# Peptides against a protein of PDB entry 3ESW: the designs that were tried, part 3

Target 1, 322 residues: chain A of PDB entry 3ESW
Amino acid sequence: NNIDFDSIAKMLLIKYKDFILSKFKKAAPVENIRFQNLVHTNQFAQGVLGQSQHLCTVYDNPSWHSIVLETLDLDLIYKNVDKEFAKDGHAEGENIYTDYLVKELLRYFKQDFFKWCNKPDCNHCGQNTSENMTPLGSQGPNGEESKFNCGTVEIYKCNRCGNITRFPRYNDPIKLLETRKGRCGEWCNLFTLILKSFGLDVRYVWNREDHVWCEYFSNFLNRWVHVDSCEQSFDQPYIYSINWNKKMSYCIAFGKDGVVDVSKRYILQNELPRDQIKEEDLKFLCQFITKRLRYSLNDDEIYQLACRDEQEQIELIRGKTQ

## One batch from the design tools (peptide; aimed at target 1 I3 F5 A9 L12)

Design b1_p8_5_s4 (made by RFdiffusion4, then SolubleMPNN; from b1_p8_5, 6 letters changed)
Fold by OpenDDE base, seed 2:
Structure b1_p8_5_s4 (fold): chain B 322 residues (1-322), chain A 8 residues (1-8)
Amino acid sequence: as target 1 above (322 residues)
Amino acid sequence: DLLKKILE
């Protein structure tokens, strides 16, 4: 009996696919109970859930994508992408082109479009007056600021003219297209939307130690790539731990298709205690939220994403980018 | 919201 190895391989592949898909079926009652207990008893878990409810879905807004694309200088962007693409003599392909696009978007955003705001300029004295600004604290938004999902307003007094300048911390990324200034939160928020507006797979990475950045899924590199708009950084996950010598405990990535603990990608040294949640509970939480985010996907989409997840987990364990 | 930047 000639063993048809091809038929066996096909059968094994089908069984493997079915096995993977079985993991993404609706949660068992015991998993729902575990999830509910975890988010009600653990503050860190509640925080991750709360962030996922916003960050995983907010950027999937077609009307926002249109507004972004209408606001950006697309002619300049694509001109620069085409120019850089032509220099390296790469074969034409969407996969490598998107890496050039993201690199240009990083350049454009930092150099041409958005501004870092440590302290605002004085509204009365004009440009380059931030050095004269003294922080008075923060307060709630006024009626106008509240229209743009503003959680807090930083208040500054000018040492020269004595006038008060408000720096509202807008969470509406469309308002940020107008204001074009902020700190890491505003930078990452708007830049995440910008990348999404080009149809890219993007995650928002939250670091517990007060920084945020993006990840972009490069089809060329076939992995998640570190992207920091503040630093104009592409594929430099080491900058925080090594270059900044930053101490960190948690980095959590939030995307439309999942929530992933990416701490191993970024925490290379100076690791702070991971004492906010049990490791098993964090793993469970991220998997549970990811499973919920994928409930509407078809079997092929679920399988492809599951394969991507496994490759990422292997990468994170090995500490080697493929 | 304090960011330690690397000066490029």
Scores: peptide ipSAE 0.026, ipTM 0.721, DockQ to the pose 0.011
OpenDDE base, seeds 1, 3, 4, 5: peptide ipSAE 0.019, 0.021, 0.023, 0.024; ipTM 0.688, 0.706, 0.723, 0.733; seed 3 fails the geometry check

Design b1_p8_6 (made by RFdiffusion4)
Pose (drawn by RFdiffusion4):
Parts: structure tokens; C-alpha cells; sequence
Structure b1_p8_6 (pose): chain A 322 residues (1-322), chain P 8 residues (1-8); non-standard residues A184 YCM
């Protein structure tokens, strides 16, 4: 009995596919209550649910993608990307070009395109002039800035001239293309959209302890890559936990294809208690949403995606890539 | 172990 593994191996891969295609089916009403309910037991759940709605479908918008592309200096971007591919791009330029592009976009965005804003400059006094602004709080948007999905307008008084500069906080990333300034918040909103506009596979990563950033899929490294525009950072998920020494509890990724707990990738010391939701319930929550996010996908798509997810679980469950 | 290797 030379036991045939190649037979048994080829078989199973077949059986596994059925197991997978079954998993991403129906929404049998049994687990539906578990969902509709959990979203009432727990707000961390409603939190994730709400954000999934604002963040997964939103950046897939051709109208926007095109405006961003019109607006960005593609000649410049691609020139530099090409210049860096010139100083050899790995023996296997095996979709490595895509990585060099993301890196250059980070540079352009930071060094060139968008600017940080703690307190705003005075609108009437010069440009370099923010530390003589004392804030008078926040309030609702006026008629104009209401158009751009704004909730809060921080207003400031200039002690040197008396005029009031205002700093609307927009969510319409197309508006940010114009204003070209802000904090993680909008820096990240626009940068996610920018990444999506090159047709990259992109995600919005949310840290409960007030920071947001991106994840991009590198076909060259065939895994998700951490991208933070504010820090012009490429593959440095440790940056928060170690370099900054920031204490963190949860990290959640959002995208067209799904919602995934990516905590393990980032919270690699200074771990805070995860006391917000039964860990079993969180796994369920993401799965149900990811499953819901895929009803209209076909079998080949449902499967290839589920494998990428699995590859990711092993990466997180373990301590490394591969 | 041998089966895992075949699957891979």
C-alpha cells in the first residue's frame, strides 16, 4: 500500500472549495438575529457596523477616481516612479512596479501635495502665522461648507488682526483635493481615495485610540502592506506600537472586499486590554459583514478572496510573513 | 506530515 497522497491531496482541494463556497452563502436568518441583536448588545459592534457602511463601498467611485487623476500631477509621479524603477527594481520586477508607485505616491502626497494643519493660518494676515490664533470652539457648517459633508467647523480668532479664520472639517475627499490640508483624519480619507484611484486594492485601518491609516495589497509581496501617509511610511506596522510607544487595544480594516481584525499586525506591545466586545462576537461580526459584502460576487471570486483572507489569518496568528 | 507536504 504505497498510499497515494497526490490523489488524496488533489482530492480535498476539491472538497475544500465546496466548504468555502458554502460558507459564503445564504445569511440563514439564524445568525441574522445574532447580528441584528449584537449590534444592540454592544456599541463597539454598532461602531464597526457603522464604519463599514461609510468606508467599504465609498472609495469605489469612478467619478471621483477620475477627478483625483485629473488633479494629481501624474507626469511627475510616474516620472519619479520610473526613475526609481531605473535603479534596478529587484531581479523579479514581478509587480514590484506597483510597490514603487505606492511609495512615490506617499512622497508626492507629503512632500508636495497636502499639508498639515493644527491651528489654521490667518486668512487675512500672512501664511506662516498660526500661533497667534486662539480658538473659540466649534460649531456647525455654514451653507457653503455644508455641501461638503461637514459636521464641525472649528473657528479661530487672530489676535494680531481680529478676523476669524475657520477650519471646516470635511468628509468629502474631493473637497480635500481643493483645500489640501488637514489632520490624520482627512489626510487618510484623501490618501485612501488616491490609492483606490490607481486601481490598487486598498483598505482604511482604524485604531480605536485615534489614528487611521491604509493597507494596500502588494502582489509582489503577495500580502497586505501597511501604508501611513502622514508618516510617509511604507512597510512599518510597528511604527505605532514601538517607535511612538503608543498604547493600543483594537485595529480594524475596512474595504470593498471585507472587514478584518488587523490588530495583531500592529499591537505588538503596550497592549491595552481588549475589553469592548467578546472576542468570539467580533470574529463573527466581521465574518458576517464580509460575507454580506460578497453576495453579488461569483464562485471564483468568493473563493480566491477567502484564500487571501486565510493567508492573512496565518500571517497574523503566527508572528511573520509567508 | 507527508499529506501536508502533498497538499502544499
Amino acid sequence: as target 1 above (322 residues)
Amino acid sequence: DELENALN

Design b1_p8_6_s1 (made by RFdiffusion4, then SolubleMPNN; from b1_p8_6, 5 letters changed)
Fold by OpenDDE base, seed 2:
Structure b1_p8_6_s1 (fold): chain B 322 residues (1-322), chain A 8 residues (1-8)
Amino acid sequence: as target 1 above (322 residues)
Amino acid sequence: DLLLKAIK
């Protein structure tokens, strides 16, 4: 009896696929109850859910993508990408080109396009006057600022002229294409949209300890890659724990296809207590939200994403991205 | 208020 090993392998692959797909079927009633109880009783879970409802979907706007592409100097960007790609002579095909694109977008965004704003310049005194600005506090947006999803406006008084300057914290990334300034929130918000506008797989990473950045899925590296627009950083997940000596408890990645606890990628030392939620409940929450985000996907898409998820989990356990 | 900390 010649055992048809090829037939057996095919059957095993089918069964494996079916097993993986079974995990993404409609949630059981018990899982729905657990989810509802968790998000109603745990504030951290409520926060993660609330962030997912915005961050997982807001950047999937074709109209915004068009506005971004019309606003950026695409000729300069692609000229620089082509130049760097040609210099390194990588025979590694089209997949590495996207890594060069992301690196150039990091350069372009930080050097040519966007500005860090610790304090605003005085609206009356003009450029390079931020040193004369004293914070008076924060207030709600006015009628004009409210049009651009502004929750908070920082108020500054000029020590030289005495005039008030408003620094609205806009959450509308299209408004940020105009203002071209902000802190890590505005940087990450607009840069996430920029990367999405190039058709890239991107996640927004929220750190509980007041920082935010991106992850990009590199087809060349076949993994999620750390991307921080503020630092012009590509594939340097260690910068927070090592270079900044930052203490951190949670890093959560939000993308169109899932929510993932990526803390293990970034928290290499100085870990703060993870006391906001039980680890099992956080894992359940992220998986449950991820499952919901994938409800409209076909079996092949679900399977490919599940394979990617498994590879990421292995990576996060092994710590090998360093 | 999301602030970037300087690298030391």
Scores: peptide ipSAE 0.032, ipTM 0.765, DockQ to the pose 0.011
OpenDDE base, seeds 1, 3, 4, 5: peptide ipSAE 0.020, 0.028, 0.031, 0.026; ipTM 0.616, 0.752, 0.769, 0.727; seed 3 fails the geometry check

Design b1_p8_6_s2 (made by RFdiffusion4, then SolubleMPNN; from b1_p8_6, 5 letters changed)
Fold by OpenDDE base, seed 4:
Structure b1_p8_6_s2 (fold): chain B 322 residues (1-322), chain A 8 residues (1-8)
Amino acid sequence: as target 1 above (322 residues)
Amino acid sequence: DKLLEAIK
């Protein structure tokens, strides 16, 4: 009788794995047609696709990781991590160490490394002169700024000296290691790269209502964890909806292994109309892109990721009931 | 403010 149960369990597991793997096979012609029609007819879908083409892969650059690690004060970071880790009585080798690392990186980044820029300081008057700056508008990048993937340059005039200061909105995170200033876009961009440089699983979360943040996959917590570098926030997905009383419609997470609608994690109240795309089409789109991102993975990797996806979906459903 | 592009 025991032999039969083990055999049945093995058979069921094989069938289940095969079923899961079947969902990640090459897209059928009908799915390709649906995808093409969706991205050509729906602007939101096109935007999600465009973002995925960049955000899902750009941070997986070993050269960038090396530059980041060479730029950060690793001695300070690990000193602080080790201190806090030891203070809480943890033994070395526990998965929880990475949570302490991410928390220290949040601290280090906000307190020691990067600066928030509402308005730039005057290039002529020096530090702490942003209060004297008047916005004149935005323009395209010059030839030098264009080298660092700059799409827009904000222009400011100093009320004191009359000089013009440029605030280029760089998308090159390596340039941000030099400039060390920006708004949520620059913060999230560079911080995503920083986390990736430590070998962590990270997603870039885009909110339609003009905010961005990260998610880190904690091996200790065995889930995706909210991480906002601007707020030095770890595992506080409620801060936008509850603390800020922010109205939101969409939160989309972009990672190397998939694109996921994570709106349910962050939109807890004050939900705006989700009228940019049909829910079924958004689900299809995210699944389709995710499937493409996993085409080169083996069956075991696909299965493990599918299990993670399922667990996340369960979490997202349950979170609405709390 | 915390906006991606524009100060509002």
Scores: peptide ipSAE 0.063, ipTM 0.828, DockQ to the pose 0.010
OpenDDE base, seeds 1, 2, 3, 5: peptide ipSAE 0.053, 0.020, 0.054, 0.066; ipTM 0.822, 0.673, 0.825, 0.836; seed 5 fails the geometry check

Design b1_p8_6_s3 (made by RFdiffusion4, then SolubleMPNN; from b1_p8_6, 6 letters changed; failed a check: a repeat of another design)
Amino acid sequence: EKLLEAIK

Design b1_p8_7 (made by RFdiffusion4)
Pose (drawn by RFdiffusion4):
Structure b1_p8_7 (pose): chain A 322 residues (1-322), chain P 8 residues (1-8); non-standard residues A184 YCM
Amino acid sequence: as target 1 above (322 residues)
Amino acid sequence: NIIDKALS
């Protein structure tokens, strides 16, 4: 009995596919209550649910993608990307070009395109002039800035001239293309959209302890890559936990294809208690949403995606890539 | 066990 593994191996891969295609089916009403309910037991759940709605579908918008592309200096971007491919892009330029592009976009965005704003500059006084602004709080948007999905307008008084500069906080990323300034928040909103506009596979990563950033899929490294525009950073998920020494509890990724707990990638010391939701319930929550996010996908798509997800679980469950 | 070996 030379036991035939290749037979048994080829078999199973077949059986596994059925197991997978079954998993991403229906929404049998049994687990539906578990969902509709959990979203009332717990707000961390309503939190994730709400954000999934604002953040997964939103950046897949051709009208926007095009405007961003019109607006960005593609000649410049692609020139530099090409110049860096010139100084030899790995023996296997095996979709490595895509990585060089993301890196260059980070550079352009930071060094060139968008600018940070703690207090705003005075609108009437010069440009370099923010530290003579004392804030008078926040309030609702006026008629004009109401168009751009704004909730809060921070207003400031200039002690040198008396005029009031205002700093609306927009969510319409197309509006940010114009204003070209802000904090993580909008820096990240626009940068996610920018990444999506090159057709990249992109995600919005949310840290409960007030920071947001991106994840991009590198076909060259065939895994998700941490991208933070504010820090012009490429593959440095440790940056928060170690370099900054920031204490963190949860990290959640959002995208067209799903919602995934990516904590393990980032919270690699200074771990805070995860005391917000039964860990079992969180797994369920993401799965149900990811499943919901895929009813209209076909079998080949449902499967290839589920494998990428699995590859990711092993990466997180373990301590490494591969 | 045989199945695990086949998958490995």

Design b1_p8_7_s1 (made by RFdiffusion4, then SolubleMPNN; from b1_p8_7, 4 letters changed)
Fold by OpenDDE base, seed 2:
Structure b1_p8_7_s1 (fold): chain B 322 residues (1-322), chain A 8 residues (1-8)
Amino acid sequence: as target 1 above (322 residues)
Amino acid sequence: DLIEKALK
């Protein structure tokens, strides 16, 4: 009996695919109950769910993508990308081109487009007057500021002229295309939208210890790549733990196709207690939200994403991307 | 690093 090894291999691949797909089927009643209980009883879980409802979907807006592409200097960006790409002797259209694009977008965004705002300049005294600004506190948005998804407005008094300057913390990334200033929240928000506008696979990474950044899925590197617009950083996940000596407990990535605990990528030392949720419950939560995000996808898409997820989990366990 | 200065 000549064992048709090719037929067996094909059959095993089919069975493996079916097994993987079975994990993404509609949640069992027991899983729904567990999920509901978890988000109702655990504040951290509720926060992760709330963030996922916004961050996983908000950037998938074609009208916003058009506005972004119309606002950016695309001629400058692509000229710089083409110049750097040509130096390495790569063929046009190779997967590495997208890595050059992301690197140029980081440069362009930090150097040419967006500004860090620790304190605003005085609206009356003009540019480079932030040193004269004293914080008075924060308040709710006015009627105009409220149009741009503003939750908080920082209030500053100029020590020179005595006038009040408002620094609204806008969450509308389209408004950020106009204001072109902010802190890590505004930087990451708009930069996530920018990357999405180029058709890239992007995640928003939330760190519990008051920082946020992006991840980009590099087809060249075949993995999620750390991207921090504030630092003009590409593939440097160690900068927080090592360079900043930052203490961290949780890093959660939010993307269109999933929610992933990426803490192992970024927390290399100085780990804070992970006491906000049980590890098993966090794993369950992220998997459950990920399943929900994929309910409309076909079997092939689900399978490809599941293979990507497994590869990422292996990477995160092995620590090889450092 | 702008953020490092803001966190210190």
Scores: peptide ipSAE 0.025, ipTM 0.707, DockQ to the pose 0.010
OpenDDE base, seeds 1, 3, 4, 5: peptide ipSAE 0.008, 0.021, 0.018, 0.008; ipTM 0.553, 0.559, 0.682, 0.514

Design b1_p8_7_s2 (made by RFdiffusion4, then SolubleMPNN; from b1_p8_7, 3 letters changed)
Fold by OpenDDE base, seed 5:
Structure b1_p8_7_s2 (fold): chain B 322 residues (1-322), chain A 8 residues (1-8)
Amino acid sequence: as target 1 above (322 residues)
Amino acid sequence: DLIEKALS
């Protein structure tokens, strides 16, 4: 009896698909209870949920995408991408073009578009006067600043003229297109929107130890790729643990299709205690939120994303064994 | 809350 291996393979694939899809069905009552209890009793869990409610969806705004694309020097960007692609891209295939685009966007953003702001320039003395600025503390936004999702305003006094300069910490990325300055929060916020505006699959990565960056899903590399706009960094997840010798406990990625603990990608040494939540509860939380984010997707979309998730998990496991 | 980290 010739074993119809093709028939067996097809049957196994169907069973596997059904199994995967079963994991993304509507949450059982017991899971809802567990989730509610977790977010009400664990502050870290509540924080992750709160961040997910904002970060997973806020960047999927077509009106914002249009404003971004109208603001950027697209002619310069595509000129540079085309130039680099013409050198080597044809040998690697068309999918690599997007990697070149992201690399150019990193360059453009840091070199041509946005500015790092440790201290603001004095509003009275003008440009290159930040060295004369003394921090006085922080306060709430005024009526104008409040229009742009500002929670905190840093206050500085000029040592030269004595005037006060305000540095509002805007969370509205459209306002950041105007101000063109900030720290890692503003950088990552606007850069995430920029990447999204080009139709890219992007996650916002939050590190508990006071840093944030992006991940981009490269079709060429077929994986999530570390992207840090502050550092003009592409595919260098090691920079924090190795180059900076940074101690870290949690890195959580927030995207439209899921919330993922990506700590294993970035925490390579000097791991801080993960004492904010039980590991199983964090895993459950991320899976539960991810499941909710996918409720409106069809079976094929769910299956494709689940396959991607499994590949990422395999990658994250292998990275620890090297 | 916005992140405050300085560049390396």
Scores: peptide ipSAE 0.058, ipTM 0.817, DockQ to the pose 0.011
OpenDDE base, seeds 1, 2, 3, 4: peptide ipSAE 0.009, 0.023, 0.053, 0.056; ipTM 0.568, 0.698, 0.805, 0.812; seed 3 fails the geometry check

Design b1_p8_7_s3 (made by RFdiffusion4, then SolubleMPNN; from b1_p8_7, 5 letters changed)
Fold by OpenDDE base, seed 1:
Structure b1_p8_7_s3 (fold): chain B 322 residues (1-322), chain A 8 residues (1-8)
Amino acid sequence: as target 1 above (322 residues)
Amino acid sequence: SVVEKALK
């Protein structure tokens, strides 16, 4: 009896695929009840859900991608990418080009395009006058500012001329292409959109301890890569815990294809208590939202993403990102 | 770090 090992292998692969796909089927009634109870009873869970409803979908806007690509100096960007790629990249394959692109986008964004704003310049006195600005507090947006998804406006008085300068905290990333200034929120918001506009797989990472950054899926490295626009940082997940000695409790990644607890990638020391939600409930929540985000995908897409998810989980357990 | 300066 010639055992057709090839036929058996194919059958086992099919059965394995079917098993994986079965995990991404529509939630059972019991899972829906658990989800509803969790988001109604746990504020952290409600916050994660609320963030997912925005961050997982807002950047998938073709009109915004066009506006971004029309606004950036693409000739400069690609010239620099091509120059760096020509040094060593040809031997490592075409997929490494995207890593060079992300590195150049980090450089371009920080050095040429966007500005950090601790305090605004005085609208009357002009450039480099932020040193003369005294904070008066924050207020709601006016009628014009409210058009650009502005939740708060910081108010400053100039010590030199006495005039008031408004610093609206815009959440509309298209408005940020005009203003070209902000703090970590504005930086990460616009930079996430920029990366998405190049057709990249990108996640927005929220840290509970008042920082935000990106992750990019490198096809060359075959993993999620830490990307911080504020720091011009590529593949340095340790900078917060080690270099900054930052204490952290939660890092949650939000992407079009899922919500993932990535805390293990970034919290290497100085871990704060994870007391906002049970670990089992957080895991359930992220999986539940991820399933919902994938409901429209075909079986092959679901399977490929599930394989990626498993590799990421193995990476996060093994600490092998270095 | 630009962020480290902003968090202080």
Scores: peptide ipSAE 0.025, ipTM 0.730, DockQ to the pose 0.010
OpenDDE base, seeds 2, 3, 4, 5: peptide ipSAE 0.023, 0.021, 0.021, 0.022; ipTM 0.712, 0.706, 0.711, 0.716

Design b1_p8_7_s4 (made by RFdiffusion4, then SolubleMPNN; from b1_p8_7, 3 letters changed)
Fold by OpenDDE base, seed 4:
Formats: sequence, structure tokens, C-alpha cells
Structure b1_p8_7_s4 (fold): chain B 322 residues (1-322), chain A 8 residues (1-8)
Amino acid sequence: as target 1 above (322 residues)
Amino acid sequence: DVIKKALS
């Protein structure tokens, strides 16, 4: 009996696809109950859900993408990308071009476009006066600040002139195109939108221990790549655990197509207790939200994303970036 | 010092 290996392989592939697709069907009543109970009883789960409701969809705004592209110096950006791409001897059309684009966007954003703000300059004394600023605390937004999705305003007093300067923590990334300053929250918020505006697959990574960054899906590397706008960092997931010796417990990635615990990519040493949720419940939560985000996708899209998910999970288990 | 913004 000539074993038709091709027929067997095709049959196995069909069965495998069907199996994968079956996992992304509408949640069973028992899963819905488990989800509801989890988010109502676990504060960390509620926080992850709340973040997903914003971060997974907010950056998929065509009007915002247009405004971003109109605001950036695209001529400078592409000139630099093309220069570095050509210098390294790459041919036109190679997938690696997007990696060069992201690297230039990191450079451009940090060096030419956005500013780190520990303390604001005094509104009265002008530029380079932040050293004279004393924090007085935080308050709610005024009527004008509230127009730009501001939840908190940091208040500073100038030691020189005595005037008060407000530092609104705007969540509207379009307002950040105007203000062009902030801390990791503003940096990551706007930079995530910038990357999305170039049509890239991007995730927002939330770290429980007061940091945020991005991941970009490199078609060249065929994986999620660490991207930190604050550090002008590309593919350096180790910088927090190793270089900063930072202690961390959770890193959660939020994208349009899913929510993923990426802690294993970034927490290489000095792991803090993961005591906010059971590991099985966190896995369930991320999977449940991911399923919900994919409900409108077709079977081919679901299958391709599931393949990426499996590859990522293998990567995360192995602890090796390919 | 890296200070995160609260998400709205």
C-alpha cells in the first residue's frame, strides 16, 4: 500500500486548521461566566480588561493616522531610511526596510521631535527653567485640559517668579503632537500611534512597575520586536532586567488582534512575585480578550494570527529571540 | 526617573 504522504499531510493540515479555528469560536457560556467572575473578583484582571478596551482599538483611527503623517517630517525620515538602507547594500522591496523605518522613527522621535519632561519649564520665565520648578502635587483638569482627555495635571511653582505652571498629562495623542513633551506614558502613547500611522503591526506593552513601551512585528525577523521610544531602543528586551537591573512582575502587550502576557520576554532576572492573579486565570483572561478581539476576522486571518501566537509562545518558552 | 501616565 503506497502511503500517499501528500494526502496524509493535507488531511493533517486541514484537521489542524479546523482545530485551531475551533478555539476561536464564540465563547461557551461557562467561559463567559468564568470571565465575568474573574474581572469582578480580581482587580488586576479588571485593570487588564480596562486597558484592553482602550489600548487595543484607540490607535486604529484613520483620521489620527492622517494627522500624524501630516505633522511628521516625512521627507527627512524617508531620506534617512533610504540612506541607511542603501548603505547596507539592501535591494528595494526587502522586508528589512520596515526595520530601518522603525529605527529611524526611533531616532527622529527622540532627537528631533519629542522631549522628555521631568519638570516643565516655567510658563513665565521661559525655556530651560525647569530647575526652578517645585512640585506642588496633582489635581484634576480644568475645562480646557479636559478637552484633550486629561485625567491628571501636575502642578509646579517657580522658585524664581512664584508663578504656577501646569503640566497636564494628556491622553489624547493628537494633543501630544502639539505639546511634544512628556514622560514614558506620553512617549509611548504618541509613538505607538506614529508606528500605527505607517501601517505597522504594533502593540502597547504595559509594565506593572511604572514603565511602558511598544512591540513591532517585524516581517523580516518574523517576530515581535521590542521598541522603546524613550530609549531609542530596537530589539533590546533585556535593557530593563539586565541594564537597569529593574525588578518586574508583569508585562502585558495590547494590540488590535490580542492581549498577550509578554513578561517572559522582558523579565530575565529579578522577578517580583506574580501574586496579583493566578497564572491560569491570567492566561485565560488574555485568551478570552484575544478571542473577542478576533470575532470579526475571517478564518484565514484567525489561522494566520494563531500561527503567530504559537510561534511567539514557543519563543517565550525558550527564552531566546530568534 | 521614568514616570508612567495613568491610562484614561
Scores: peptide ipSAE 0.057, ipTM 0.814, DockQ to the pose 0.011
OpenDDE base, seeds 1, 2, 3, 5: peptide ipSAE 0.038, 0.042, 0.053, 0.046; ipTM 0.782, 0.788, 0.798, 0.788; seeds 1, 3 fail the geometry check

Design b1_p8_8 (made by RFdiffusion4)
Pose (drawn by RFdiffusion4):
Order: structure tokens, then sequence, then C-alpha cells
Structure b1_p8_8 (pose): chain A 322 residues (1-322), chain P 8 residues (1-8); non-standard residues A184 YCM
């Protein structure tokens, strides 16, 4: 009995596909309550649910993608990307071009396109002039800035001239293309959209301890890659936990294709207690949402995606890539 | 062992 593995191996891959295609089916009402309910037992759940709604579908918008592309200096971007591909882009330029593009976009965005804003400059006094602004709090948007999905307008007084510069906090990323300034918040909103506008596979990563950033899928490294625009950073998920020494509890990714707990990738010391939600319930929560996010996908899509997810679990469960 | 051979 030379036991035939190749037979048994080829078989199973077949059986596995059925297991997978079954998993991403229905929404049998049994687990539905578990969902509709959990979102009332727990607010960390309602939190993730809410954000999934604001953040997964939103950046897939051709109208926007086009405007961003009109607006960005593509000639400049692609020239530099091409110049760096020139200084030899790996023996296997095997979708490596896509990585060189993301890196260059980071550069353009930071060095060139968008600017940071703690306190705003005085609108009437010069440009370089923020440290003579004392803040008078926050308030609602006026009529004009209400158009751009704004909740809070921070207002400031200029001690040198008396006028009041205001700093609306917008969520419409197209508005940010104009204002070209802000903090992680909007830096990240616009940068996610920018990445999506090149048709890249992109995600919004949310750290409960007040920071947001991106994840981009590198077909060359065939895995998700950490991208943080504020720090013009490419593949440095440790940056928060180690370099900054920031203490963190949870990290959640959001995208068109799903919602995934990516904590393990980032919270690699200074771990805070994860005391917000039964870990079993969180796994369920993401799965149910990811499953919901895919009813309209076909079998080949449902499967290929589920494998990428699995490849990721092993990456996180373990300590490394591959 | 069996599973390692199967997966290879």
Amino acid sequence: as target 1 above (322 residues)
Amino acid sequence: NFLDKLLD
C-alpha cells in the first residue's frame, strides 16, 4: 500500500472549497440574533459596527476617485516612481512597481501635498503664525462648512489682531483635497481615498488609543502592508508599539472586502488589557460583518478572498510573514 | 507525519 497522498491531497482541496463556500452563505437567523443582540450587550461592538458602515464601502466611489486623480500631480508622481524603478526594482519586478508607487505617494502626500495643523494659522495675519492663537473652544458648523460633513469647528482668537480663524473638521475627503491640512484623522481619510483611487486594495486601520492608518495589499509581498501617511512610513507596524512606545489594546481594519482584527500585527509590546469585549464575540463580530459584506460576490471571489484571510491569520497567529 | 506528507 504505497498510500496515495497526491490523490488525497487533490481531493480535500476540493472538499475544503465546499466548506468555505458554505461558510460564506445564508445568515441563518440563529447567528443573526447573536449579532443584533451583541450590538446591545456591548458598545465596542456597536463601535465596530458603526465604523464598518462609515468606512468599508465609502472609498469605492468613482466620482471621487476621478476628482482625486484630476487633482493630484500624476505626472510628478509617476515620474518619480519611474525614476526609482530605474535604479533597479528587484530582480523580480513582479508587481513591485505597485509598491514603489505607494511609497512615492506617501512622499508626495507628506513632502508636498498635505500639511499638519495643530492650531491653525491666523487668517488675516501671515502664514507662519499659529502660536499666538488661543482657542475659544468648539462649536457647530456654519451653513457653508455644513455641506462638507462637519461636526465640530474649532475656533481660535488671534491675540495679535483680534480676528477669529476657524478650523472646521470635515469628513468629506474631497473637501480635504481643497483645504490640504489637518491631523491623523483627515490625513488618513484622504490618504485612504488616494490609495483607493489608484485601484489599490486598501484598508482603514483603527487603534482604539486614538490613531488611524492604512493597510495596502502588496501583491509583490503577497500580504498586507502597513502604511501610515503621517509618518511617511511604509512597512513599519512596530513604529507605534516600539519606536513611539505607545501603549495599545485593540486594532481593527476596515475595507470593502471585510473587517479584521489586526491587533497582533501592531500590539507587539506595551500591551494594554483587552477588556472591552469577549474575544470570542469579537471574532464572531468581524466574521459576521465580513460575511455580510460578501453576499453579492461569486463563488470564485468568496473563495480567493477567504484564503487571503486565512493566510493573514497564520501570519498574525504566528510571529512572521510567509 | 501523515498530515505533513499530505500537505507536501

Design b1_p8_8_s1 (made by RFdiffusion4, then SolubleMPNN; from b1_p8_8, 5 letters changed)
Fold by OpenDDE base, seed 5:
Structure b1_p8_8_s1 (fold): chain B 322 residues (1-322), chain A 8 residues (1-8)
Amino acid sequence: as target 1 above (322 residues)
Amino acid sequence: ELLEKILK
């Protein structure tokens, strides 16, 4: 009996695909009840859901992508990418070009395009006057600021001229293309949109301990890669726990195709208590939201994404063997 | 808070 191992392998692959696809079918009534109870009873779960409703979809705007591409110095960006790709990239294949692009976008964004704003410059005294600015507190947006999804405005008084300067915390990333300044929130918001505008698979990572960054899916590395625009950092997930000695409890990644607890990638030491939700409930929540985000995808798309998810879970369990 | 300290 010549066991046709090839036929058996094909059959096993089909059965495996069908099994994976079965997990992404419409949620059972019991899962819907569990989800509803969880988000109504657990504030952290409600927060994750609320963030997913915004962060998973807001950046998938073709009009915004066009505005971004029209605003950036694409000639400079591609010139620099081509220069780095020409040195080493051809030997590693075309997929490495995207890694060079993301690295250049990090450089361009931090060095040429966007500015960190601890305190604003005085509107009256001009540039390099932030040292003279005293915070007076925060208030709600005015009628003009409200047009750009502004939740709060920081108010500063100039010690030199006595004038008031407003620093609106805009959440509209298109307004950030004009203002070109902010803190980690504005940096990550606009940079996420920038990466999306180049057609990249991008996630927004929220850390409970007041930081935010990106991940992009590298086709060259075949994994999710840490990207922090504030730090001009590429594939350095350790910077928070090790370099900053930051204590953290949760890191949640939000993308168009899923919500993932990525805490294990970034929390390498000094872990804070994970007491906001049961681990099983967080896992369920992320899987449930991910399942909903994929309801309109075809079987092949679902299967490919599920394969990526499994590889990521293996990576997160094993730790990066650097 | 931490970013404000590190980017100084």
Scores: peptide ipSAE 0.022, ipTM 0.715, DockQ to the pose 0.010
OpenDDE base, seeds 1, 2, 3, 4: peptide ipSAE 0.018, 0.021, 0.022, 0.018; ipTM 0.551, 0.702, 0.702, 0.666

